# Peptides against a protein of PDB entry 5A53: the designs that were tried, part 175

Target 1, 230 residues: chain A of PDB entry 5A53
Amino acid sequence: LVENVKQALFIPGQSCNKNLHDIMVDLSALKKPDMKRFNRKNDIHPFEDMSPLEFFSEKNDCSLMVLMTSSKKRKNNMTFIRTFGYKIYDMIELMVADNFKLLSDFKKLTFTVGLKPMFTFQGAAFDTHPVYKQIKSLFLDFFRGESTDLQDVAGLQHVISMTIQGDFQDGEPLPNVLFRVYKLKSYKSDQGGKRLPRIELVEIGPRLDFKIGRIHTPSPDMVTEAHKKP

## One batch from the design tools (peptide; made by RFdiffusion4, then SolubleMPNN)

Design b2_p22_5_s1 (from b2_p22_5, 15 letters changed)
Fold by OpenDDE base, seed 1:
Structure b2_p22_5_s1 (fold): chain B 230 residues (1-230), chain A 22 residues (1-22)
Amino acid sequence: as target 1 above (230 residues)
Amino acid sequence: MEMAQSEEDAAKLLALSAAYLS
């Protein structure tokens, strides 16, 4: 079974600043080798005109895109876009809070490129609320793709944790999603004469708190088409 | 607060990892 790993394209918008660029670099590093980055800023406004993104999707053969923009209203905004057949499937704005940490803020640990992360989701809303369901789906698609081979478990190196920051009721602002990345360290403990495998988690970054912005949901027709496995 | 959340997440992840590696 040929794993169809989804390719990601990172696009600096016209308003992309240094901090957002650094975030882009660090987040995209987790997607290597299945990642492309534009070096030039592009004036794209996806919620006004999606056609440039569809063009880039097709031209670069990327079904995942991340647009980096920043304004007073939408600071450190990462617009995550998925395409199906090079047409926009869904979009979501995730704004990175100012308390972000880069990879350089953590102890430098070596990692093997290309290993798929394990995901953990904390918060019932990831399974029940449409917005958080979309976020869950997006990040799973982004980092794992459609196929998880059992071999990936044997090569487990890092874990991505996504946590909904607190409870919320209907009509309340949606809580942030806390994005954390951990490396698994396995060591053999010699406690009691039996070598028991012990696992420790070490945060490696980046550390991102995502504020949820605007969302574009797929049409029912596109949902049906996307779920039609050929 | 942020450290507490990360520690809690780490604990959960450790539990999950133990389940996967067992």
Scores: peptide ipSAE 0.024, ipTM 0.619, DockQ to the pose 0.048
Fold by OpenDDE base, seed 4:
Parts: C-alpha cells; structure tokens; sequence
Structure b2_p22_5_s1 (fold): chain B 230 residues (1-230), chain A 22 residues (1-22)
C-alpha cells in the first residue's frame, strides 16, 4: 500500500512572533514540497476548540498541522496536530527552548529537495513511554514522505536525530527531546590504496530542543479506525 | 556534548546503513 504522502499545514497563531516564524520557515523547509504555510495569524486555541483545525485540515487537505504560538507559560510553542478523516487524531505541544539555531546559523549545504530523511532515535522511552512513542510516531509521519520501496541508500541525504535528554523515572518531568538534522557526506578515504567509504555527518539545522507540553491522545475508536488498512 | 552526539549518531547511522546494505 503506497500510503499517500501526508501534507503539512503550518499555521501562525495569534501570538506567533518572529522567532517562531523563523523556526516555522526552517522546519517547514524540511517538509517541502508537501507543505503549506499560512501567512496570516489565526486565533486558534486547539486545546479549547479543535473545530478550526479540523476545518483547516479539510479545506487544505492536510493531515498534519503545526500551530505556532507563544505565551509566558508556553514560550515558542509548536503544537503538532494529526488528523484522520479531517478529524483531530492527536496533538502534542513541543516548546522550542531558547537555544535554538536556525538554518542560517549553519553552513549552507546543497541538498536535493524531497529526499526522505533517515531517522535515529536515542532513548529507550521512544519505544516504551506513551508520550515519546507519540513523538516518534509523529515525526516519522511528518517527515517520512512518500513510502517508496526504494530504500535507495543512494538517496540517503539527511538524517533527523531525536534524543531524549537524560534519564527519567516515573512521575518525573519528561526530559526534552533534542531535534537535530544532519547531512551525510561521503568521503573516499585513501588508506593504503583501498578507498574505504567514510561517512561524515554535518549538522545543517535547524537545531531545536523540545520541551513537552500538553497532549491530546486519540480515542480507542479512532486508533482502531486509523489502523484499519483500507 | 554536541560533537559526541553527532559521533554517536554517526555510529548509529553507520550501523543502520550496514544493516541495510547487508
């Protein structure tokens, strides 16, 4: 089943500022060409009323949405929303820490737009903890692009790395998720006449440390429906 | 720390690439 590439819609909220806008632009660049951005601010509060997001999902035919808001309590907040049948499936707030870096902070490297990134997840909780499982699932859905059977290693250009910042116990605040993007560079090392391929990772940005905020989980019925292969 | 993360990521990527190439 060739799953259709999920389209993403980036929405500036009413409280979207320049920093969030810049982050939005840079992060959305990784989703090209399967991305739309609104230029106007929209007064949306997804945890109070989800109906506007469902409307936008349907109107723009986007199953992925990112709402950019900022407040004293939730600074640099990126609310990631997934829809199923244009209804809200899940939501998660990921607040970008102040130490973020934009693409302009890195050396500009040429890359082919539309190539699928490889993912690396560091932290056992990505496979065991429900919140981190959701994050993992979300980012895989967000950036995986077209499911081409061509796992052409030759097409591997980008790596998205997600790391849970430290260990935690039950009941403790959830550690941040470190989001990093790398470009793979292949070098031919001339060692004794045998050219061994050397792979180097070069960070290309953006660099984002996500603090986890509010979460909306799907109903069991929606989970069942979403997992039903058509 | 940042370099260490990149090296660890590189090692994981190498391991993954090896797994895909095998």
Amino acid sequence: as target 1 above (230 residues)
Amino acid sequence: MEMAQSEEDAAKLLALSAAYLS
Scores: peptide ipSAE 0.020, ipTM 0.569, DockQ to the pose 0.052
Fold by OpenDDE base, seed 2:
Order: sequence, then C-alpha cells, then structure tokens
Structure b2_p22_5_s1 (fold): chain B 230 residues (1-230), chain A 22 residues (1-22)
Amino acid sequence: as target 1 above (230 residues)
Amino acid sequence: MEMAQSEEDAAKLLALSAAYLS
C-alpha cells in the first residue's frame, strides 16, 4: 500500500528571523524526506489573505504548510496551515516561547530518516476542547500521516510528546502546549539467562513551548468533504 | 520546571513504549 504521505512546505515570512529560521530547519528535519523549504522570504499574511498559501499549496503539491513570522505582538510565530484540494482547511498560530532548544543543544544520536513517530498527548482537553483537538489532529496529520499500522510501531525510533501546561477553566487563557521529542533506546539486559527488554528515552529536540494564537476553523461543509475522501 | 516536565513525560512514554513492545 503506497501511503499517500502528506508533504509539508516551510515558508519564511517577511519578518522571519534567525531564531525562527533555526527552528524551521530543526522541525522540518523531523518531516524529511516529505518536506520542502523556501529559501526566500515571502510577504504572506494568511489571516488577511489566504490566496498566496493556496497558490503555494497547489504549485508545490503540499497539503501542509508552516509560515514563520515574528512581530512584537506575535513573537516567534509558526502558523500551521492545512489544505484540502489546495484550499485552506484550517490554520493555527503557535508562538514559540524564548526558552526553546534546538537539535544542537542535545546529544547527537543516530536517526533513520522517514520513520514515523509515536505520539503521546497529556491533558484531557486534547480530546474535549476544540482548540486542543485541532492541535492534536494537526500534529498527528503532520508527522504520522493518515494511517498507523503495526509496521510503524515495529519501526519505532522516536516519540513526540505534547503536554498541555496546567489546568484551565472556561474564559481563561489557553495554557501552552509543550512539544518534546524523544529517541527510544531499546537494549537487551541479560539477567540470569533471561533477556529482558529495557527501554530508555532520551530527549533529542527540538524543545518547543507553544503559545496558542489565532485560529481558522473549516466550515462544516469542508469538514464533511474532507472526511469523505480516504 | 522544564526538566521536571520532561522527566514526567519520559516516564509516561516509557510506560507506553513498554506496553507496545511487550
């Protein structure tokens, strides 16, 4: 079964800075080989005009896009966009907090390109709250794709962990989402002739704390259409 | 705080991974 893996396009906006560029490089490395990166800055404001993104989606055959912008109000802003039929499906702004860590901040480990990560989500709101449900759906779609089979589990090398930072009530600001990536190390311990599998996790980066910004949700009609196509 | 959260996440992930690989 040829998995129709969704392709991602990373776009530096006009206000993209060095930090965002580095974050873009590191995050996109997790999406290899199914990613493209633009080298030139593009003046795109998706919440004002979505047409340029739809154009890029079609021209590059990418249903996933990430726009890198930064301003005083929205510092280190990663706008995640999904398209369906090259039309905007949904968008969400995730601003990276200043305490981020790059891959270079962690121990370099062997990594096989193209293996799908396992996911873990911490926080009940990932299953109940519309915004966190969208975030969960987005990241699953972004890194795992449409189907997870047993082969993906057998080839597990890394885990993406997403945690909602604390509890919240209705009307309160939405807590940040903590993004962490771990390498799974499996080794056989020989104890008394019985080989017991031992698993260790090592953080490999990047480490990103996401502050939630603006959101664009699909129309009910678009949701229905997206679910009809396998 | 970040280290504590990462450690907690790692522990949860280890438990999950052990369940899948067992």
Scores: peptide ipSAE 0.022, ipTM 0.603, DockQ to the pose 0.061
Fold by OpenDDE base, seed 3:
Structure b2_p22_5_s1 (fold): chain B 230 residues (1-230), chain A 22 residues (1-22)
Amino acid sequence: as target 1 above (230 residues)
Amino acid sequence: MEMAQSEEDAAKLLALSAAYLS
């Protein structure tokens, strides 16, 4: 079964700044080789008109898109878009907090491009709350792609961790999602003649805290169509 | 608060990694 790896397109919006550009570069590096980046700013407002994104989806054959914008109300905003049949499926705004760290802020480690990350999600709401369920689905779709039956444990190189920052009750603002990336380092230590595998986690970046913004959810009809296995 | 959350996440990740590599 040929893995249909979804392609991602990163788009700088008209208000894209240096910080967003750097974040875009670092996050997109995790999606290589299945990634394209525009080098020119595009005046796109997805919650006003989705047609430009559908156009780009079709022309670039990308079912994943990230639009980089910044304003006073929505600083460091990454709008994640998924398409189905080159039509908008869902969208979510994730604003990066100012405490972000780039790959250059961590120890440079070599890694093999194309290996699938392991995921960990901390917070019960990832399984119960519709917004966090969408976030979980999005990031799994974005970085893992379609699940293959063959778990190649030998290919485990890095882990993407997503944590809901604290508990919340109904009616309260949704807590941020903490995005962290770790490399797994395994080494064997001889203790008492027994080789015990030891695993060390090394954060490699980027480090992003996401504030949740506006959301577009798919129509029930589109959900049904998207879940139809060919 | 951030440090405590990161440490807890690291512990969970280590436990998870051990489960996958065992």
Scores: peptide ipSAE 0.022, ipTM 0.602, DockQ to the pose 0.060

Design b2_p22_5_s2 (from b2_p22_5, 12 letters changed)
Fold by OpenDDE base, seed 2:
Structure b2_p22_5_s2 (fold): chain B 230 residues (1-230), chain A 22 residues (1-22)
Amino acid sequence: as target 1 above (230 residues)
Amino acid sequence: MSMYQSEVDSKRLLELSKAFLS
């Protein structure tokens, strides 16, 4: 089944600041061409009223949304929203730590728009803990898009790495998720007359450390419907 | 810590990338 690539809508909230705007621009660049951005701020509070997001999902035909807000309690907050049938499926707040780096902070490399990234997840909790499982699922949906059976290695451009920052026990605050993006450089090295393929990884940005905030999980009925293969 | 983690990730990813291209 070739699933259609999910489209993403980036929404500046009323409290969106310059840093969040810059982060939005850089993160959305990785989603091109399957990305839309609003240029106007919208007063949306998804954990109070989800209706505006459902409206935007339908009107823009986007099943992925990112709301950019910032407050004292939730600084540099990126709320990631997924919809199914233009209804809210799940939401998660990911607050960007102050140590973030933008694309401009890294060496500019040639980037081909539309190539799908590979993913690496570091931390057992990505497979066992409900919150980190949701994060893993979200980012796979966000950037991988269509599950193509054929991983064209020739089309591999970059890797998204997500790491849980340290171990944690039940009842402890959830560690941050470290988001990193690397470009793969393949070149033939001449070593002793043998051309060996050499691969180099170069961080290209953005560099984001996500603090986990509020979460909305789908109803069991929505989960069942979303997993139905056509 | 963030930079150190990136270095660790880079090494691991390099190993993985080699596996995909082999």
Scores: peptide ipSAE 0.022, ipTM 0.593, DockQ to the pose 0.049
Fold by OpenDDE base, seed 3:
Structure b2_p22_5_s2 (fold): chain B 230 residues (1-230), chain A 22 residues (1-22)
Amino acid sequence: as target 1 above (230 residues)
Amino acid sequence: MSMYQSEVDSKRLLELSKAFLS
């Protein structure tokens, strides 16, 4: 079964500011060419009414959406939304901390648009905790690109790294997720006459620390439907 | 679009990533 690449729609909310817009531009660049951005602000409150997002999903044929909003309570908030059959599947708020870095803050490197990223996840909770499992699933789904045979290693250019910032216990606030993007550089090192493959990671941005906000989880019926093979 | 297929693809990608960075 070959699944088409999911399209993403980035939506500035009414409270979107310059910083959040810049973050949107840089993050969405990683999703090219499978990305659309609205130029106009839209007054959307997904945790109050999800119907506008479902409308946009269908109208733009996008199963991935990111809403950009900012308030005192939820500064630099990126609400990630997934749809199934143009109905809301899940949502999660990820607020970007003030220490973010844009692509312009890093050395500009030549890269091919549309190549697949690799992923690294640091933190056991990505496999055990429901919230972090959702985050892992979301980002894998968001950036996976086209399905290719495992033989196409040559198509790998980027590494997306996600790290849970520290340990936590039950009842404690959920630690931030550190989002980092690297470019892979392969070198042949000559050490004592042996050519060993050397891989270096160069950070290319953006650099985002995500604080976890509100979450919407799918109904069991929707989960069952979404996991059915066509 | 199937969430099932997306998860399968995601798992494969993760495995590939681990192998490459090891």
Scores: peptide ipSAE 0.016, ipTM 0.536, DockQ to the pose 0.724
Fold by OpenDDE base, seed 1:
Formats: structure tokens, sequence, C-alpha cells
Structure b2_p22_5_s2 (fold): chain B 230 residues (1-230), chain A 22 residues (1-22)
């Protein structure tokens, strides 16, 4: 099975600022080598007109896009877009809270580019609530891709952890999603004369708390088409 | 392009992750 790794395009919006730029750079680093970044700002408003994004998707052959915008209402907003057949499949706004940490805020660790992360999701809502299910699907699609091979386990380098920040009831605002990235360090411990593998997690960044914003969900027909196994 | 997704997780890693987030 040819691993069709989905390509991501990071797009600075017109309101993209330094913080968003830095966040973009750091988050996109996790997607290397399957990532493109625009250096120029683009005036795109995806919830008003999706056509520019579809154009970029097709032109750059990217089925994943992230638009970086910021306003008083939607500060540090990362709009994640997925396309199917270069048409918009779904979109979600994830606003980065001010307590974010960049890669530079962590101890620099060596890593191999192109290794797929393992994912961990904390919170039952990731399996039951439609919004969090979409977020789970999005991030799996974004960083893991379609194919899982046993080789991925052997080459496990880092873990992406996503946690729903607390419990919530119906009608309450949706809790933030805590995005954390850890590097796995394997140590051989000599315990009782037996060399046992020990695994430790070291946070490497970026650290992002996502506030959930606007969402565009696919039509049932698009869902059916997108899940058809070739 | 399929929208298929796969998750590779480990109970042990989940426990470790929770410990770091707590």
Amino acid sequence: as target 1 above (230 residues)
Amino acid sequence: MSMYQSEVDSKRLLELSKAFLS
C-alpha cells in the first residue's frame, strides 16, 4: 500500500501576527517534510468564501490547510481545513490561548524528520461528541495520515497528546483541547540484573491550548465518498 | 484521497501522558 501522506499548506491570513507566525512555524515543523508554507499574507475568510481555499488546495495539491488569523473576537485563530477532491470537506477554528509555548521554550532535542507520531486522546468526548470527534479525526489525519504500519511502532519517536480540559455538560461552552508533544526516550535500566526497557516522555513543544471556534461539517454525501475504501 | 484515519495508542503512554498533564 503506497502511503499517501496528506500534504499540508500553512497560510498566513491578512491579520497574521508574529505570535501566529511563530506558532505556524513550530506546528508545521511537526508536519515536515509534508508541509508547505506561504510567505505572503493572503486575505482569506473561509466562513464567508471557501473558493480561495479550494483553489489553493488544488494548485498546491494539499488536502490539508491551516489559515492563521487573529482578531479581537478570534485571537490566535488557526482554521484547520480538509479537502476531498480539492473541495472543502470540513473546517474548524482552533484559537491558541495566550499561554502557548514555542519549541524554543523547551530543551532542544534531536529528532528524525518524517517519523509519524503516536497519538493519545484524553477525554471520553473524543469518541462521543461530534465536535471532539472531528478534532480527533482532523489531527490524526493531519499528522498520522492514512497508513499504519508496524514500522511506525518501531520508529516511534514522539507522541502527540490531546486532552479535553475538564468535564462539561450539555449547553456549556466546549472545554479547550490541550495539545502537547512529547519525545519518547528509551533507556535501558539494569533492574535486578535484567535490562528492562524504560520509556520516558519529555515535552518538546509546541504547547498549545486550543479554544474551539466555528465549525463547518461535511455533507453526508461527502462523508460517504470520503470513507470509501479504494 | 481517503479520509481514513488510524490511531496508534498505548495504555502505558496514556498513563504517562496523564501524569505529565496533571
Scores: peptide ipSAE 0.021, ipTM 0.584, DockQ to the pose 0.264
Fold by OpenDDE base, seed 4:
Structure b2_p22_5_s2 (fold): chain B 230 residues (1-230), chain A 22 residues (1-22)
Amino acid sequence: as target 1 above (230 residues)
Amino acid sequence: MSMYQSEVDSKRLLELSKAFLS
């Protein structure tokens, strides 16, 4: 069964600032053409009341949403939301650190609409720790794009890299997740008569370091429903 | 859309990514 690509809705919150707006524009560019953005600010507090987001999910037919807010406690906060059947499945706050880089900070590379990403995850916790497992699942779900023939690797043009910044123990604050985007350059080097494909990665942006905030996890019943085979 | 199908596709993509960057 070919599943349709999930659509994303980017929502400026009431406290959205210029920096967050720029980050939103650049990050959402990776989701084109399967992305919508609201032009007006919306007063939404998802951890207090999720109903407005469920309404937007249904109205816009988007199962992915990103709410852009900023406060003293949660600066440059991107709340990532997934819905199932237009009901909230999970949410996670990812706050962008001040050292972010925009697309304009990198060489202007032709960003082709509908680029198919590859993914790399660095850190064992992406497979073992529940929070990082959720982050991994979220970003894979968010940016996977169109299903392609698994044999046609040539269609993959860029890499989304996510790295857990350092080791941590139980009870310690969760390390940041480093978000990087690279363009793949393939060179056929004739070294010693064997044409070994040489792959080079060029960072294209945006560059985001995410601090993990609040999390909403689905009920066991919702997990069961969401994972039912079609 | 199902979360199941999305996860299957994501796993496949991850495998391809690993193979391509190896």
Scores: peptide ipSAE 0.016, ipTM 0.557, DockQ to the pose 0.745

Design b2_p22_5_s3 (from b2_p22_5, 11 letters changed)
Fold by OpenDDE base, seed 4:
Structure b2_p22_5_s3 (fold): chain B 230 residues (1-230), chain A 22 residues (1-22)
Amino acid sequence: as target 1 above (230 residues)
Amino acid sequence: MEMAQSDEFSKKLLELSEKVLS
């Protein structure tokens, strides 16, 4: 079965800085081999004009894009974009908080390139609130794609954990989403002469706390079309 | 290791453990 894995394009914006570049490198490493990165900055403002992103989507055959920008109002901003038929489907700004950790901040562990991570989502709003449902859908689409439970278990090496940071009421600012990446370590524990399989989670990075920014949602017609294509 | 200390995370880890170890 040829897995139609969605390709991702990482785009440094004009205001991309060293920190964002490093974050981009580390996050994109999780998407290898299905990832491209531009080495040049591009002056793109997706909430003003989406046409450059649609052009890049088509030109690079990528249905996933991440634009790296930073300003005083939107510091360390990662704009995640999905396209359908090379047209913008949805967009969301996720700003990385200053407490981020890079892969270099963790013990370097080797992993097999191309294995899909398992996801865990913590917070009821991931299933009920429109914004968090979009985030959940986005990250599943970005890193996991189409997979079966059996394939996930057989290739289970990484766990991506996404947690909503606290409860919130209607009309309140949306809590951050805590992004964590773990490697599964399997070991046999000898307890009472029986070797019991045990698993441990080791954080491998990057560690990112996402503040939610602006959102573009698809039209009802685009939603219908996107769900009709297997 | 700042494991998301949510009860939900712990439950998910347990479920994962059961799936991986089965």
Scores: peptide ipSAE 0.025, ipTM 0.625, DockQ to the pose 0.055; fails the geometry check
Fold by OpenDDE base, seed 2:
Structure b2_p22_5_s3 (fold): chain B 230 residues (1-230), chain A 22 residues (1-22)
Amino acid sequence: as target 1 above (230 residues)
Amino acid sequence: MEMAQSDEFSKKLLELSEKVLS
């Protein structure tokens, strides 16, 4: 079964800065080989007009897109877009906090391209709150593709951890989502002549704290169509 | 290492390690 791995397109917006470019490079490295990047800035405002993104989705055969923009109101903004049939399915703005770390800030470890990550989600809201459900769905879709429960454990190289930063009540601002990436190191410990398998987690980056911005949710009709497996 | 050391994360890691080692 050739899993149709979803392709991602990374788009620098007109207001894309050096920090966003660096973040784009590092995040897209985790999506290799299933990613494309534009080298030119594009003047796209997805919450005003979605048609340019639908055009790019179709022309590049990418069902995942990330638009990099920055303004005073929405600093270091990564707009994540999913399409279905080259039409916008959903969108979410995730603004990267200034405390971000790049891959260069961590010890370089050998990384095999194309291995699927394991995910860990911390926070009950990932299963109950509609916004965090969308975030969970998005990142699973972005990096893992269709959730075949058969994680080939033998191919497990890295873990993506997503944590909701604290508790919140109804009507309060939504807490940030902490994005962390770890490499699994397996080693045999020699303890008392018994070799016990040990696994260590090493952070490899990037390290991103996401502030949640604007959201576009799919129509009920699009949800129904997207869940129809062909 | 700012591991998001939630008890939940540690527990999930342990479960994952057991699956990888089995």
Scores: peptide ipSAE 0.023, ipTM 0.616, DockQ to the pose 0.066; fails the geometry check
Fold by OpenDDE base, seed 1:
Structure b2_p22_5_s3 (fold): chain B 230 residues (1-230), chain A 22 residues (1-22)
Amino acid sequence: as target 1 above (230 residues)
Amino acid sequence: MEMAQSDEFSKKLLELSEKVLS
C-alpha cells in the first residue's frame, strides 16, 4: 500500500509579512519533502471566493493548502484548507499569537527529512467539540495522512503536541491551541553498570499559539465521499 | 501553573515515548 502522502502548498497572500513568511518557512520544513511554496504573493480571499484555491489545488496537485495573510482583525492568519477531488473540503483560520518562536530560537538539531511525527492532543474538546475535532483531524491529515504504519515507531524522531489552552464553557470564546514540536533524544546512561535507555524531549520549534478564526465545514455529502476508502 | 502543566505534559510525553520506543 503506497502511502498516499498528501502534498501541501503554502501560499503567501497579498498581506503576507516577514513574520508570516518566517512562520511559513519553519512550519513547512516539517512537511518536507511533501511541500511546495509560492514565492509570489497572491490576492486570495477564501471566505469570499474559493475558486482560486481550487484552481491551485488542481494545478499543483495539492490537497492541503495554507494561505498566509495578516490584517488588524486577523493578524498572522494561517488559513488551512483541505480539498477533496480539488474541491474545497474544509477551511479554518488559525492566527499565530505574537509570542511565537522560530526554529532559529531553539538549539539547532539534526533531523531526518520525511519522518512522520507522533501527535499528542491535550484537552477533552479535541474529541468532543466540532471545531477542535476539525483541528485535530486537520493536523493529523497534514503531517501523517490517513495511513498509520506501525513501522513509523522505529523512525520516531518528532512529537507534535497540541494543547487547548485552558477550560471553557458553552458560549465562551474558544481557547487557543498551543502547538509545540519536540525531538526525541535517546541517551544511554551508564548508571550502575546497566545501560538504561533514557529518552529526553527537546523542543525544536516552531512554537505557535493558534487563535481560532473563521471555519468552513464540509457538506455531509463531501464527508461521506471523503471517507469512502477506495 | 503553566510550567507545572508543561512538566506533567513532558512526563506524559516521556511515558508515551517509552511505550512507543519499547
Scores: peptide ipSAE 0.020, ipTM 0.601, DockQ to the pose 0.046
Fold by OpenDDE base, seed 5:
Structure b2_p22_5_s3 (fold): chain B 230 residues (1-230), chain A 22 residues (1-22)
Amino acid sequence: as target 1 above (230 residues)
Amino acid sequence: MEMAQSDEFSKKLLELSEKVLS
């Protein structure tokens, strides 16, 4: 079964700054080869008018989009957009905290382009809370595509970890989501003539703490339609 | 606190990776 890998489009907004651009470059590198980046800034306000994004989705045949904007109120804002039939399915603002680390901040490791990452989610809310369920779904769609039953262990190189930062109660602000990327290293240790497989996880970046912003949820009808397509 | 949580997390991730690769 050839998985229809979803294509991603990264869009610098008018307010995109150098830091956010660097974050965009590093995050989009994880989506290679299935990503496009605009080189020009675009004046898009997705929560005011979604039509430009729907146009870009159709024109570029991308069902995933990330808009990079920054303001005083929404600093380092990555708006993640999914489309279905080139219509907006859902949107979520994820603002990158100032403590971010780029790929250049970590030890450079060789990687194979196009390998599917393994995901780990830490926090019960990823399975129970609507917002975190959306985040989980989004990132799975974004980086892994459709779930293949066959995890080719031989092709496992990267692990993406998403952690809800702390506990929260109803009515409290939603905790940040900690995004971390690790490379899986397999070592053969020769101990006493027995080769024992050793696995090590090495953080490779980027390191992003996401503050949750505005959300657009799909209509019940769109949810039903999206789930009917295999 | 973050580094200690990162080490514990890394250990947990390692355990998970070992389970997936076993």
Scores: peptide ipSAE 0.021, ipTM 0.609, DockQ to the pose 0.057

